# Peptides against a protein of PDB entry 4BOS, part 34

Target 1, 163 residues: chain A of PDB entry 4BOS
Amino acid sequence: PVLTRTVVPADNSCLFTSVYYVVEGGVLNPACAPEMRRLIAQIVASDPDFYSEAILGKTNQEYCDWIKRDDTWGGAIEISILSKFYQCEICVVDTQTVRIDRFGEDAGYTKRVLLIYDGIHYDPLQRNFPDPDTPPLTIFSSNDDIVLVQALELADEARRRRQ
Target 2, 163 residues: chain A of PDB entry 4BOS as posed
Amino acid sequence: PVLTRTVVPADNSALFTSVYYVVEGGVLNPACAPEMRRLIAQIVASDPDFYSEAILGKTNQEYCDWIKRDDTWGGAIEISILSKFYQCEICVVDTQTVRIDRFGEDAGYTKRVLLIYDGIHYDPLQRNFPDPDTPPLTIFSSNDDIVLVQALELADEARRRRQ

## One batch from the design tools (peptide; aimed at target 1 N12 D70 I120)

Design b1_p23_2_s1 (made by RFdiffusion4, then SolubleMPNN; from b1_p23_2, 15 letters changed)
Fold by OpenDDE base, seed 5:
Structure b1_p23_2_s1 (fold): chain B 163 residues (1-163), chain A 23 residues (1-23)
Amino acid sequence: as target 1 above (163 residues)
Amino acid sequence: DEAARRAREARIAALEAERAARD
């Protein structure tokens, strides 16, 4: 078994496409972003005390209007929200630092998904099996530390390609 | 605004990673 990267379009919505891919078990849908943006805006709007200006960098309403635009980038705030919504740990391996940022690691989720990030673009990760008839896996046990090691190896290789 | 957002998001990610490392 090997951990591989599925390249999604390099548009403003790569994070949403990537998250959708992994949480839906490997479904690539670049058109999923508008609905996911609305979902995030809904969640943020529902708790203005938690999602304060200090967290958002703008008013709650301004953020909601902003994230629903088709040309704005998702990031850590959106990942944390999506982790809570899908009830899974979202692990982001950074190819620039070769580190994994874990979102939802203290929530007690039993499942984790993985993304790879280069500072601008997000892609989803999946486990491929030797048997071609066995579908790739995108949802892992939160106790599966092997997949994290494999993600670091993948990121390290990507970093070396740039160096 | 995007630059500021990215900086904030980087800080959030770093804090999450640091918290995980302390566990």
Scores: peptide ipSAE 0.028, ipTM 0.639, DockQ to the pose 0.037
OpenDDE base, seeds 1, 2, 3, 4: peptide ipSAE 0.021, 0.022, 0.026, 0.024; ipTM 0.553, 0.612, 0.630, 0.624; seed 4 fails the geometry check

Design b1_p23_2_s2 (made by RFdiffusion4, then SolubleMPNN; from b1_p23_2, 10 letters changed)
Fold by OpenDDE base, seed 1:
Order: structure tokens, then sequence, then C-alpha cells
Structure b1_p23_2_s2 (fold): chain B 163 residues (1-163), chain A 23 residues (1-23)
């Protein structure tokens, strides 16, 4: 089995497209972002005590208005929220540092998904199988450490190729 | 954008650390 990236559009919503891809088992839907942005805003608005200005960097209301724009970028805060919503660990391998940032790692989730990140752009990762009748896997066991090693190898190769 | 993301990650880290201290 080989871990590969699926290149999603390099637009302001690449994070949302990538997350949707992996949590839905490999479905590319670039039109998913508006609804996911609204979902995040709804979650943030529902818990102003937790999602405080100290965390958001702006008021709760300002953040909600900001994240719903189609030209604002998702990042760590949004990944954290989506991890909680989908009840899965989201692992982001960074090609610049060749390190993995884990979101939801202490939440007890049984599943993990993987993204690759180059400092601005997110892409989803999937495991391809030799058997053509076996579809690619995007949802892994939270105990699968092999996929993390493969992600690091993929990131290292990407760094060397400046991709 | 990288700087902004770094700041956001730092805020998340701080949140997680605070929660860990409470548990």
Amino acid sequence: as target 1 above (163 residues)
Amino acid sequence: MEEEERRREERIRRLEEERARRD
C-alpha cells in the first residue's frame, strides 16, 4: 500500500475540501466549503465561553462573520473544531518541517484522517492498494502508526522536490 | 498566512495546555 496525496483546488477553501474528502471516504467536493464554514460559525457561536477572544484572536461574532467569507483561510482552529465535529483525529503533516501536528489526539477517537500542508495549502492523503477492486482508504485506525511514518516520508519527498 | 497560522496553532496549544493542567 502507498500513501498518496490528492491535489485539491488551490483556493481559499482547500482545508475544507481536504477535510471533507478524507472524512467522506475520498469524495472530492469543492463546493462543500460554504456549508462547512457555516457549520464552524454555528459551533463557535454556540459556545462563546470556550471560543473566547483569547483563542479566536477576535470577538466571537467577528470570527463567525470572518470564517463565513469565501476568501478567508481555515487553519488550526477550524481543524480543531472539525476534529470534534467529525469525532476523528486529524493529522496534518507539514512539508516544510516534516512534522505531524495532531488534532484530537487525546479525545479517544478510534479514527484518524491525514492532510498534507505546505505552509499555505492543504491536500488530503489516501492509502492506495495494489488490488484495483479495493478503493483507496482515507480513514485510518488511530492506532495505525505506519500511516504516520508514510506521511512523514511523503512530506520529506515533497520538501526535497519543493512541492 | 504562515505567520497567521503559527499564531493560531500557538493559541490552540495554549488552550490544550491549560486544559491539561486542569485535569
Scores: peptide ipSAE 0.034, ipTM 0.638, DockQ to the pose 0.025
OpenDDE base, seeds 2, 3, 4, 5: peptide ipSAE 0.033, 0.023, 0.033, 0.008; ipTM 0.652, 0.578, 0.636, 0.420; seed 3 fails the geometry check

Design b1_p23_2_s3 (made by RFdiffusion4, then SolubleMPNN; from b1_p23_2, 14 letters changed)
Fold by OpenDDE base, seed 1:
Structure b1_p23_2_s3 (fold): chain B 163 residues (1-163), chain A 23 residues (1-23)
Amino acid sequence: as target 1 above (163 residues)
Amino acid sequence: AAAAEAARAERVARLEAERAAAD
């Protein structure tokens, strides 16, 4: 089995497309972003005490209006929210630092998904199998440390290609 | 910007843990 990258469109919604891909088992749908943006805004708006200005960097209402725009980029705060919503650990391997940032790691989730990040763009990761009739896996056990090692190897290779 | 987002994410994780403990 090999961990591979599926390149999604390099638009301002690559994070949402990537998350949707992995949590839905490998479904590429670039049109999913508007609904996911609304979902995040709804979650944030529902708990203004928790999602405070200190966390958001702006008022709750300002954030909700901002994230629903089609030209704003998702980042770590959106990943944290989506991790909680989908009840899974979201692991982001950074090709610049060759490090994995784990979101939701202390929540006790039994499943994890993986993204690859180059400082600007997000792509989803999947495990491919030798049997061509076996579909790729995007949802892993939170105990599967092999996939994390493979993600680091993939990131290191990507970093070397840029040098 | 990336550092700021990471810091916010860590704060969220911490607050979620505290919230879960309080519930």
Scores: peptide ipSAE 0.030, ipTM 0.632, DockQ to the pose 0.021
OpenDDE base, seeds 2, 3, 4, 5: peptide ipSAE 0.020, 0.020, 0.020, 0.017; ipTM 0.562, 0.540, 0.560, 0.516

Design b1_p23_3_s1 (made by RFdiffusion4, then SolubleMPNN; its pose is not in this set)
Fold by OpenDDE base, seed 2:
Structure b1_p23_3_s1 (fold): chain B 163 residues (1-163), chain A 23 residues (1-23)
Amino acid sequence: as target 1 above (163 residues)
Amino acid sequence: DAARRAAIEAERARLREAVRAAR
């Protein structure tokens, strides 16, 4: 099995497209972003005590208006929210640092998904199998540390190609 | 509810750490 990268459009919504891809089992839908943005805004608006200015960097209302724009980028806070919503660990391997940031790692989720990040763009990762009739896997066991090693290797290769 | 507030604050702290670590 080989871990591979699926390149999604380099638009302002690559994070949402990438998350949607992995949590839906490998469905590429660039049109998913507006709904994903609304989902996040709804979650944030529902709990202003938790999602405070200290977390959001702006008021709850300002954040909700901001994240629903089609030209604003998602980041760590959005990943954290989506991790909790989808009840899975989201692992982001950074090609600049060759490091994995794990979101939701202490929540006790049984599933994990993986993204690759180059400092500005997110792409989803998937495991391809030798059997062509076996579809790629995007949802892994939270105990599957092999996939994390493979992600680091993939990121290191990507870094070497850019440098 | 004090217990709820404590839990929220703990989770908030973890979230802030995750944000800082990822940036």
Scores: peptide ipSAE 0.033, ipTM 0.610, DockQ to the pose 0.025
OpenDDE base, seeds 1, 3, 4, 5: peptide ipSAE 0.023, 0.032, 0.034, 0.035; ipTM 0.576, 0.584, 0.604, 0.615; seeds 4, 5 fail the geometry check

Design b1_p23_3_s2 (made by RFdiffusion4, then SolubleMPNN; its pose is not in this set)
Fold by OpenDDE base, seed 1:
Structure b1_p23_3_s2 (fold): chain B 163 residues (1-163), chain A 23 residues (1-23)
Amino acid sequence: as target 1 above (163 residues)
Amino acid sequence: MEEELERIRREREELRERVRAAR
């Protein structure tokens, strides 16, 4: 079994496309972004006490208007929200630093998904099996530390290729 | 907490349906 990267379009919605890909078991659909943006805005608007200006870097209302735009980028805030919404840990391996940022690790989720990030772009990760009849896996056990090691190896290789 | 989780689950399914319809 090998952890591989599926390259999604390098548009402003790569995070949303990547998250949807992994949580839906390997379904590529860039058209999911507008609905995910609206959902995030609704969640943020529903809890202004938690999603404060200190967390958002802007007022609650300003953030909601901003995230619904087609040309704005998702980041840590959106990943945290999506982790809670999908009830899974989201692990992001960074190819520039070869480090993994884990979102939702303290929530007690039994499942985790993985993304790879190069500083400007997100892609989903999947485990491919030698048997062609076995479909790729995108949802892992939150106790599967082997997949995290594989993600680090993949990120390290990517870094060496770009530097 | 359980009520919130149930709400989130319903919204997740609704989102999936909308995304599938948009394909």
Scores: peptide ipSAE 0.021, ipTM 0.506, DockQ to the pose 0.026
OpenDDE base, seeds 2, 3, 4, 5: peptide ipSAE 0.018, 0.015, 0.009, 0.009; ipTM 0.509, 0.494, 0.364, 0.374

Design b1_p23_3_s3 (made by RFdiffusion4, then SolubleMPNN; its pose is not in this set)
Fold by OpenDDE base, seed 5:
Structure b1_p23_3_s3 (fold): chain B 163 residues (1-163), chain A 23 residues (1-23)
Amino acid sequence: as target 1 above (163 residues)
Amino acid sequence: MEEELRRIEAEREELRAAVRAAR
């Protein structure tokens, strides 16, 4: 079993495309972003007390209008929201630092998914199997630390290629 | 995106540290 990267389009919605890919079991749909943005805006709007200006860096309404734009980038706030929505840990491995940021780590989720990030672009990660008839895996056990090691290896290799 | 992520990561780390210190 080998962890591999699926390159998604380098548009303003790479985060949403990548998250959708892993939580849906390996479905690449670059057109998913508008609905994902609306989903996030709906969640934020539903709880102004939790998603306060202090958390968002702007008013609740301003954030909702901002995230629904097709030219705004998703980041850590959106990842945390999507982690809660899909009830899974989202692990982001950074190719610049070779570190993993874990969203939803303390929530008690039984599932985890993985993304790879280079400071600008997000891509999804998947586990491929030797048997060609066995489909790739994108949803892992939250106890599977081997996949985290493999993600770090991928990030380290990517960093070496850029040096 | 990178700057935003780093800021949020730092805040989360501070929160976790505070929780651990309170125990």
Scores: peptide ipSAE 0.026, ipTM 0.535, DockQ to the pose 0.025
OpenDDE base, seeds 1, 2, 3, 4: peptide ipSAE 0.023, 0.020, 0.021, 0.025; ipTM 0.585, 0.609, 0.538, 0.560; seed 1 fails the geometry check

Design b1_p23_3_s4 (made by RFdiffusion4, then SolubleMPNN; its pose is not in this set)
Fold by OpenDDE base, seed 1:
Structure b1_p23_3_s4 (fold): chain B 163 residues (1-163), chain A 23 residues (1-23)
Amino acid sequence: as target 1 above (163 residues)
Amino acid sequence: MAAELERIRAEREALRAAVRAAR
């Protein structure tokens, strides 16, 4: 089995597209972003005490309006929210540093998904199998540390190739 | 119930820490 990168459109919604891809088992749906943005806004609006200005960098209402724009980037805040929503660990391997940021690692989730990040753009990761009839895997056991090693290797390769 | 509340608080703190670390 080989961990591979699926390049999603380099639009402002690459994070949402990538997350959707991995949590839905490998479904590429660039049109998912508007609804995911609204979902995040709804979650944030529902708990203004937790999602404070200290976390958001702006007022709760301002963030909700901001994230619903089609030209705003998702980041760590959105990943954290989506991790909680989908009840899975979201692991982001950074090609610039060859390090993995794990979101939701302390929540006790049994599943993890992986993204690759170059400092600007997010792409989803998937495991391909030798059997062409076996669909790629995007949802892994939270105990599968091999996939993390593979992600680091992939990121290192990307770094060397300036990807 | 107290244990559950502590769990929730701990999870919130972990989330905040993760956001800060990754941002």
Scores: peptide ipSAE 0.028, ipTM 0.539, DockQ to the pose 0.023
OpenDDE base, seeds 2, 3, 4, 5: peptide ipSAE 0.022, 0.021, 0.018, 0.025; ipTM 0.529, 0.531, 0.541, 0.551

Design b1_p23_4_s1 (made by RFdiffusion4, then SolubleMPNN; its pose is not in this set)
Fold by OpenDDE base, seed 5:
Structure b1_p23_4_s1 (fold): chain B 163 residues (1-163), chain A 23 residues (1-23)
Amino acid sequence: as target 1 above (163 residues)
Amino acid sequence: SAAQAAAIAAREALEAARRAAEA
């Protein structure tokens, strides 16, 4: 089995598309972004004490309006929120540094999903199996450290190729 | 809670949209 990336559209919603892909078991649906943005906004709005201006960099209301725009990019805050919502560790392998940023690592989740990030764009990662009838795996055990090694290898190769 | 209900509703809407897109 090999770890590969599925290139999602390079639009403003690549993070949301990528997260949705992996948490739903490999479903590519760029149309998911508006609802995921609304989901995040609802979560943020529901807890203004936790999601304070100090965390958001703007007022709670301003953030909610901002994230629901179709042209705003998600980042660490959104990944953290989505990790909590989907109750899984979200591991982002960075091709620039060949490092993995782990979101939700201290939450005790039993599952992890992986994204690859080049400093601008997010793509989802999946494990392909030699049996063509076996669908790719996108949700891994939080104990599966092999997939993390494979992600690092993939990122290192991407760095060397500048892709 | 209201927060939980909102999150559930949002997820359900997302799943519905997914199903519609795949149909």
Scores: peptide ipSAE 0.026, ipTM 0.622, DockQ to the pose 0.024
OpenDDE base, seeds 1, 2, 3, 4: peptide ipSAE 0.023, 0.023, 0.021, 0.022; ipTM 0.623, 0.624, 0.571, 0.611; seed 1 fails the geometry check

Design b1_p23_4_s2 (made by RFdiffusion4, then SolubleMPNN; its pose is not in this set)
Fold by OpenDDE base, seed 5:
Structure b1_p23_4_s2 (fold): chain B 163 residues (1-163), chain A 23 residues (1-23)
Amino acid sequence: as target 1 above (163 residues)
Amino acid sequence: SAAREEAIRRREALVAERLAAEA
């Protein structure tokens, strides 16, 4: 088994496309972003005590209006929200630092998904199998530490290639 | 542009720091 990167379009919604890809088992849909942006805005609006200006860097309402724009970029806040919504750990391997940032690691989720990140662009990761008739896997056990090692190796290789 | 890309990276770093501080 080999962990591989599926390159999604380098548009303003690469995070949403990447998350959608992994949580839906490998479905590439670049048009998924508007609905996901609305979902995030709804969740943020529903809990203004937690999603305060201290976290958002702007008022709750301003953030909601901002994230619903089609040209704004998602990041850690959105990943945290999507982790909770989909009830899975989201692991982001950073090619700049060769580190894995884990979202939802303390929530007790049984499943994890993986993204690769270069500071601006997100791509989804999947496990390919030697048997071509076996479909790629995008949802892993939260106890699968091998996939994390493979993700680090992939990120290190990407860093050496400056991607 | 390089300036835009750097701005995005800086935002993400700041957001991550905020989330960690509130945890």
Scores: peptide ipSAE 0.088, ipTM 0.725, DockQ to the pose 0.049
OpenDDE base, seeds 1, 2, 3, 4: peptide ipSAE 0.031, 0.027, 0.026, 0.029; ipTM 0.670, 0.645, 0.639, 0.661; seeds 1, 2, 4 fail the geometry check

Design b1_p23_4_s3 (made by RFdiffusion4, then SolubleMPNN; its pose is not in this set)
Fold by OpenDDE base, seed 4:
Structure b1_p23_4_s3 (fold): chain B 163 residues (1-163), chain A 23 residues (1-23)
Amino acid sequence: as target 1 above (163 residues)
Amino acid sequence: SAAQEAAIRRREEEERRRREELA
């Protein structure tokens, strides 16, 4: 298929590596996580009224300290923050449920990026082209629903392999 | 959690609405 996954390290920072990969146009940088964790902490710390304990599940300061650890996992709140920061939809296709969770879908962004998630690990998705000189595409139009269909196909195939 | 995700989405929608009202 045209849409493929790039496997990133399972080092507790796969979400950050995956997001960085897609928003930067296909740059694999496993060392990006510390800076991205700090970015998220900065954003959270800057707005304690919005990023309240009710949302974070812990105090604002506790969350900031927690997310900056190298062994803590990012999730929905981190994806939401990164979606806002990069001004794009982040679409996560889940191989366990074969559904897409869309972050930023109501924000009116013109761009979307895609991740594949198995309940534990995140990987980035990209569209490959037949021409080897044309680099893979990681940033899609928010109107490109074909890429979402292709992502679901990848997830369905992954699920079938596990069953 | 699902509850947290829903809360995040609601807040995002509220922020979007506020931006649109101010625009």
Scores: peptide ipSAE 0.026, ipTM 0.605, DockQ to the pose 0.019
OpenDDE base, seeds 1, 2, 3, 5: peptide ipSAE 0.019, 0.018, 0.019, 0.025; ipTM 0.546, 0.540, 0.549, 0.597; seed 5 fails the geometry check

Design b1_p23_4_s4 (made by RFdiffusion4, then SolubleMPNN; its pose is not in this set)
Fold by OpenDDE base, seed 2:
Structure b1_p23_4_s4 (fold): chain B 163 residues (1-163), chain A 23 residues (1-23)
Amino acid sequence: as target 1 above (163 residues)
Amino acid sequence: SAAREKAIAEREELERRRREELE
């Protein structure tokens, strides 16, 4: 089994496309972003006490309007929200630092998904199998630490290619 | 960036709350 990345479009919604890909078992749907943006906005709007201006950097309402735009970028806040919504740990491996940022690691989720991030663009990660009849795996056990090692190796290779 | 720090803080807060809920 080999961990590989699927390159998604380099648009403003690469995070959403990548998350959707991994949580849906490897479905590439660049048109998923509007719905996911609205989902996040709905979640944020439903809890203004938690999603305060101190966290959002803007008022709750302003954030909701902002995130629903098709030209705004998602980040750690959105990843955290999506982690909670999909009830899975989201692990982001950074190719610039070769480090993994884990979201939802303290939530007790049994599943994890992986993204690769280069400082600007997000892509989903998947495990390919030698058997062509076995589809790639995008949802891993939260106890599968091997996949994290493989992600770090993949990130290190990517870093070397840029240096 | 300030935005990144706020986002990280939000992540940590979410995880803290979940931990408390599990206790």
Scores: peptide ipSAE 0.030, ipTM 0.593, DockQ to the pose 0.024
OpenDDE base, seeds 1, 3, 4, 5: peptide ipSAE 0.020, 0.019, 0.030, 0.029; ipTM 0.531, 0.488, 0.618, 0.593; seed 3 fails the geometry check

Design b1_p23_5 (made by RFdiffusion4)
Pose (drawn by RFdiffusion4):
Structure b1_p23_5 (pose): chain A 163 residues (1-163), chain P 23 residues (1-23)
Amino acid sequence: as target 2 above (163 residues)
Amino acid sequence: TPADVAAMKAEREARDARFFAAL
C-alpha cells in the first residue's frame, strides 16, 4: 500500500477541510469549514486564561471573530483544538524542512491521522490499496509507527518534486 | 473570499510560534 495525497481546494479553509477528510474516514466536504471554525471560536472563547492575548496576538474576542472568517488560515492553535475534539493524534508532515509535528502527542489517543503541509497548503494523506475492493484508509492506530516513516519519505519526495 | 497569501503566511507563522512558546 502507498501513502497518497488527495488535493483539496485551496480556498483558505484547507486546514479544516483536510482535518475533516481524515477524521471522517475519507470524506471531502468543503462546506464543513464554517462549522469547524465556529467550533474553534467556541473553544477559544471558553478558556481565555490559556488563549491569552500573548498567545493569540489579539484579544480573545478578536481571535474568535477572525477565525470565523472564510479567508483566515488555520494553524497550530486550531490543530491542537481539533485533535482534542476528535480525540486523535493529528500528525502534520511539514515538507518545508521534512519533519512531523504530532498534535496529541502525549494524550494517549488510539487513533492517528496525517496531513501534508508545504507552508502554504494543507492536504490530507491516506493509505491506498492495490486491491479493487479495499477503499483508502485515513485513520491509523497510534501503534502504527511505520505510516509515520512512510510519511517522512513522502515528505522528502514531495520536497524534491516541488523544487 | 480571497486572502493575501503573504500576509496569511506571516500571520500563521507568528501565531504558531507564540502558541508553541506557551507550551

Design b1_p23_5_s1 (made by RFdiffusion4, then SolubleMPNN; from b1_p23_5, 12 letters changed)
Fold by OpenDDE base, seed 4:
Structure b1_p23_5_s1 (fold): chain B 163 residues (1-163), chain A 23 residues (1-23)
Amino acid sequence: as target 1 above (163 residues)
Amino acid sequence: MEADIEKMIKEREELNARFYASL
């Protein structure tokens, strides 16, 4: 059982593709991004008091229009929203810092999913099994800290390759 | 990815920072 990276297209929507991949159990669908962007915009629009100009750097409406473009990058706002929407902890291992940012860690979710991030691009992580007939696992127990260790190992190796 | 990567990285980091500060 090893944690592996599935490389998704670097098409400005890799965050959405990666999240979709892990929350849907390993389904690679780059075409998922437009709908996910609309979902983000809908949720942002629903709470203009929280998603204010102070956070967004632009008006709520402008942000909604911006995130729905096919060439804009999602970030922490999107991950936090998707964590809540899918009711899972989203753990992002950063290959530059070799740290894991955990979204939804205080929400009491029983599930976690993992992404790997290099400062620009997001990819999904999955656990592969020796039995080729056993599908890879993308949704883990929120108590499974071994998978976090494995993610850090992947990130550390990636960093070492760049040094 | 788009050509002006450095600008996009900076924009994302600034947006992230504002969001994190709100939590």
Scores: peptide ipSAE 0.671, ipTM 0.927, DockQ to the pose 0.687
OpenDDE base, seeds 1, 2, 3, 5: peptide ipSAE 0.668, 0.661, 0.655, 0.657; ipTM 0.921, 0.924, 0.924, 0.919

Design b1_p23_5_s2 (made by RFdiffusion4, then SolubleMPNN; from b1_p23_5, 9 letters changed)
Fold by OpenDDE base, seed 3:
Structure b1_p23_5_s2 (fold): chain B 163 residues (1-163), chain A 23 residues (1-23)
Amino acid sequence: as target 1 above (163 residues)
Amino acid sequence: MPADIEKMKAEREELNARFYASL
C-alpha cells in the first residue's frame, strides 16, 4: 500500500474540494465549494463569541460574507470547522515544514483523513493498494499511525522535489 | 487563481496564525 496525492484544480477552492474528496471516499467534485462555503459561514455566524475579531481578523459578519466569495482562500479555521462537521480528524501535512497539523485530535473521532499543503495549494491524499480491484482508501482509522508516517515521507519527498 | 497570489497567501497565513494563537 502506498499513499498518493491527487492533484485537484487550483481554482481558489482547493481546500473544500480536497476535504470533500477524502470525507466522501475519493469523490472529486469541484462544484462542492459553494455549499461548503455557506456551511462555514453558517457555523461561524452561529458562534460569534468564539469566532470573534481576534480570530477572524474582521467582524463575524464580514468574515461570513468573505468566505462565501468564490475567490477567497479557506484555511485552518475552515479545516477545524469541517473536522467537527464531518466528525473526523483532519491531518494536514505541510511540504514546507514536513510537519502534520492535526485538527480534531482531541475530539475522540475514530477516523482520520489527510491533506497535503504546500503553502498555497491543498490536495487530498489516498492509499492505493496493490490489488487493482481494491479502490483507494481516503478514510483511515484514527489509530493508524502508519499513514501519518507515510504522509511525512510523501511531504519530505515533495520538498526535495520542490513541489 | 487570483492575480495576486502572494497577497492571498499572506492573508491565509495571517488568518492561520490568528487561529493557532487562539488555541
Scores: peptide ipSAE 0.675, ipTM 0.930, DockQ to the pose 0.710
OpenDDE base, seeds 1, 2, 4, 5: peptide ipSAE 0.672, 0.674, 0.672, 0.674; ipTM 0.929, 0.929, 0.930, 0.930

Design b1_p23_5_s3 (made by RFdiffusion4, then SolubleMPNN; from b1_p23_5, 11 letters changed)
Fold by OpenDDE base, seed 1:
Structure b1_p23_5_s3 (fold): chain B 163 residues (1-163), chain A 23 residues (1-23)
Amino acid sequence: as target 1 above (163 residues)
Amino acid sequence: MPADVEEQVARRKELDARFYASL
């Protein structure tokens, strides 16, 4: 089995497309972004005490309006929210630093999904199997640390290619 | 990629920093 990257469109919504891909078991749906953006905005709006201006850099309402635009980039805030919503650990391997940021790691989720991030673009990761008739796996056990090692290897290779 | 990549990157970094600081 090999961990591979599926390149999603760089259309300002790569984070949402990537998350949707992995949590839905490998479904590529670039049209998922508007609804996911609205979901984020709804959750942000529901807790203005936590999602304060200190965190958002703008008022709660302004952030909600901002993230619903089709040209704004999501980040750690969105990943954190989506981790909670989908009840899974979201692990993001960074190809620039070759480290993994784990969202939801202390929540007790039984499953984890993986994204790869290059400082600009997010892509989903999947495990491909030697049998071509076996579909790739995007949802892993939260106890599967081997996939994290493979993600780091993939990130390190990506970094080396840029050097 | 969008035309304003540098601005988007900077904004994301700032937002990420704010989030991580809240943890």
Scores: peptide ipSAE 0.685, ipTM 0.931, DockQ to the pose 0.654
OpenDDE base, seeds 2, 3, 4, 5: peptide ipSAE 0.618, 0.684, 0.490, 0.612; ipTM 0.918, 0.931, 0.887, 0.916

Design b1_p23_5_s4 (made by RFdiffusion4, then SolubleMPNN; from b1_p23_5, 11 letters changed)
Fold by OpenDDE base, seed 1:
Structure b1_p23_5_s4 (fold): chain B 163 residues (1-163), chain A 23 residues (1-23)
Amino acid sequence: as target 1 above (163 residues)
Amino acid sequence: MPADLAEQIARRKALDERFYASL
């Protein structure tokens, strides 16, 4: 088995598309973004004490309105929220630093999913199997550290290609 | 990608940094 990257559209909603892809077992649906943005806004609005202006850089309401726009980029806040919502660890391998940021690692989730990030764009990662009739795997055991090694290898290769 | 790519990158970076610092 090999870990591979599925390139999703660079349409300002790549984070949402990528998360949806991995948590749904490999379903590419760029149309998922509006509803996911709405979900984020609802959760942010529900906890103004945590999602304060100090964190958001704007008022809670302004952030909610902002993230619901179709041309704004999600980031760590959204990943954190989606990790909790989908009850899975979201591991993001950064091709610039060759590091993995793990969201939800302390929550005791049994599942993990992986994204690859280049500082601009998010893509989902999947495990492909030699048997062409075996569908790719996007949801891994939270105990599967081999997939993290493979993600780092993939990121390292990507970094080398840019240099 | 949007015409304001540099601004988008900077904004995301700032948001991420603030969030990480809050953890």
Scores: peptide ipSAE 0.622, ipTM 0.914, DockQ to the pose 0.655
OpenDDE base, seeds 2, 3, 4, 5: peptide ipSAE 0.463, 0.472, 0.472, 0.465; ipTM 0.866, 0.867, 0.869, 0.864; seed 5 fails the geometry check

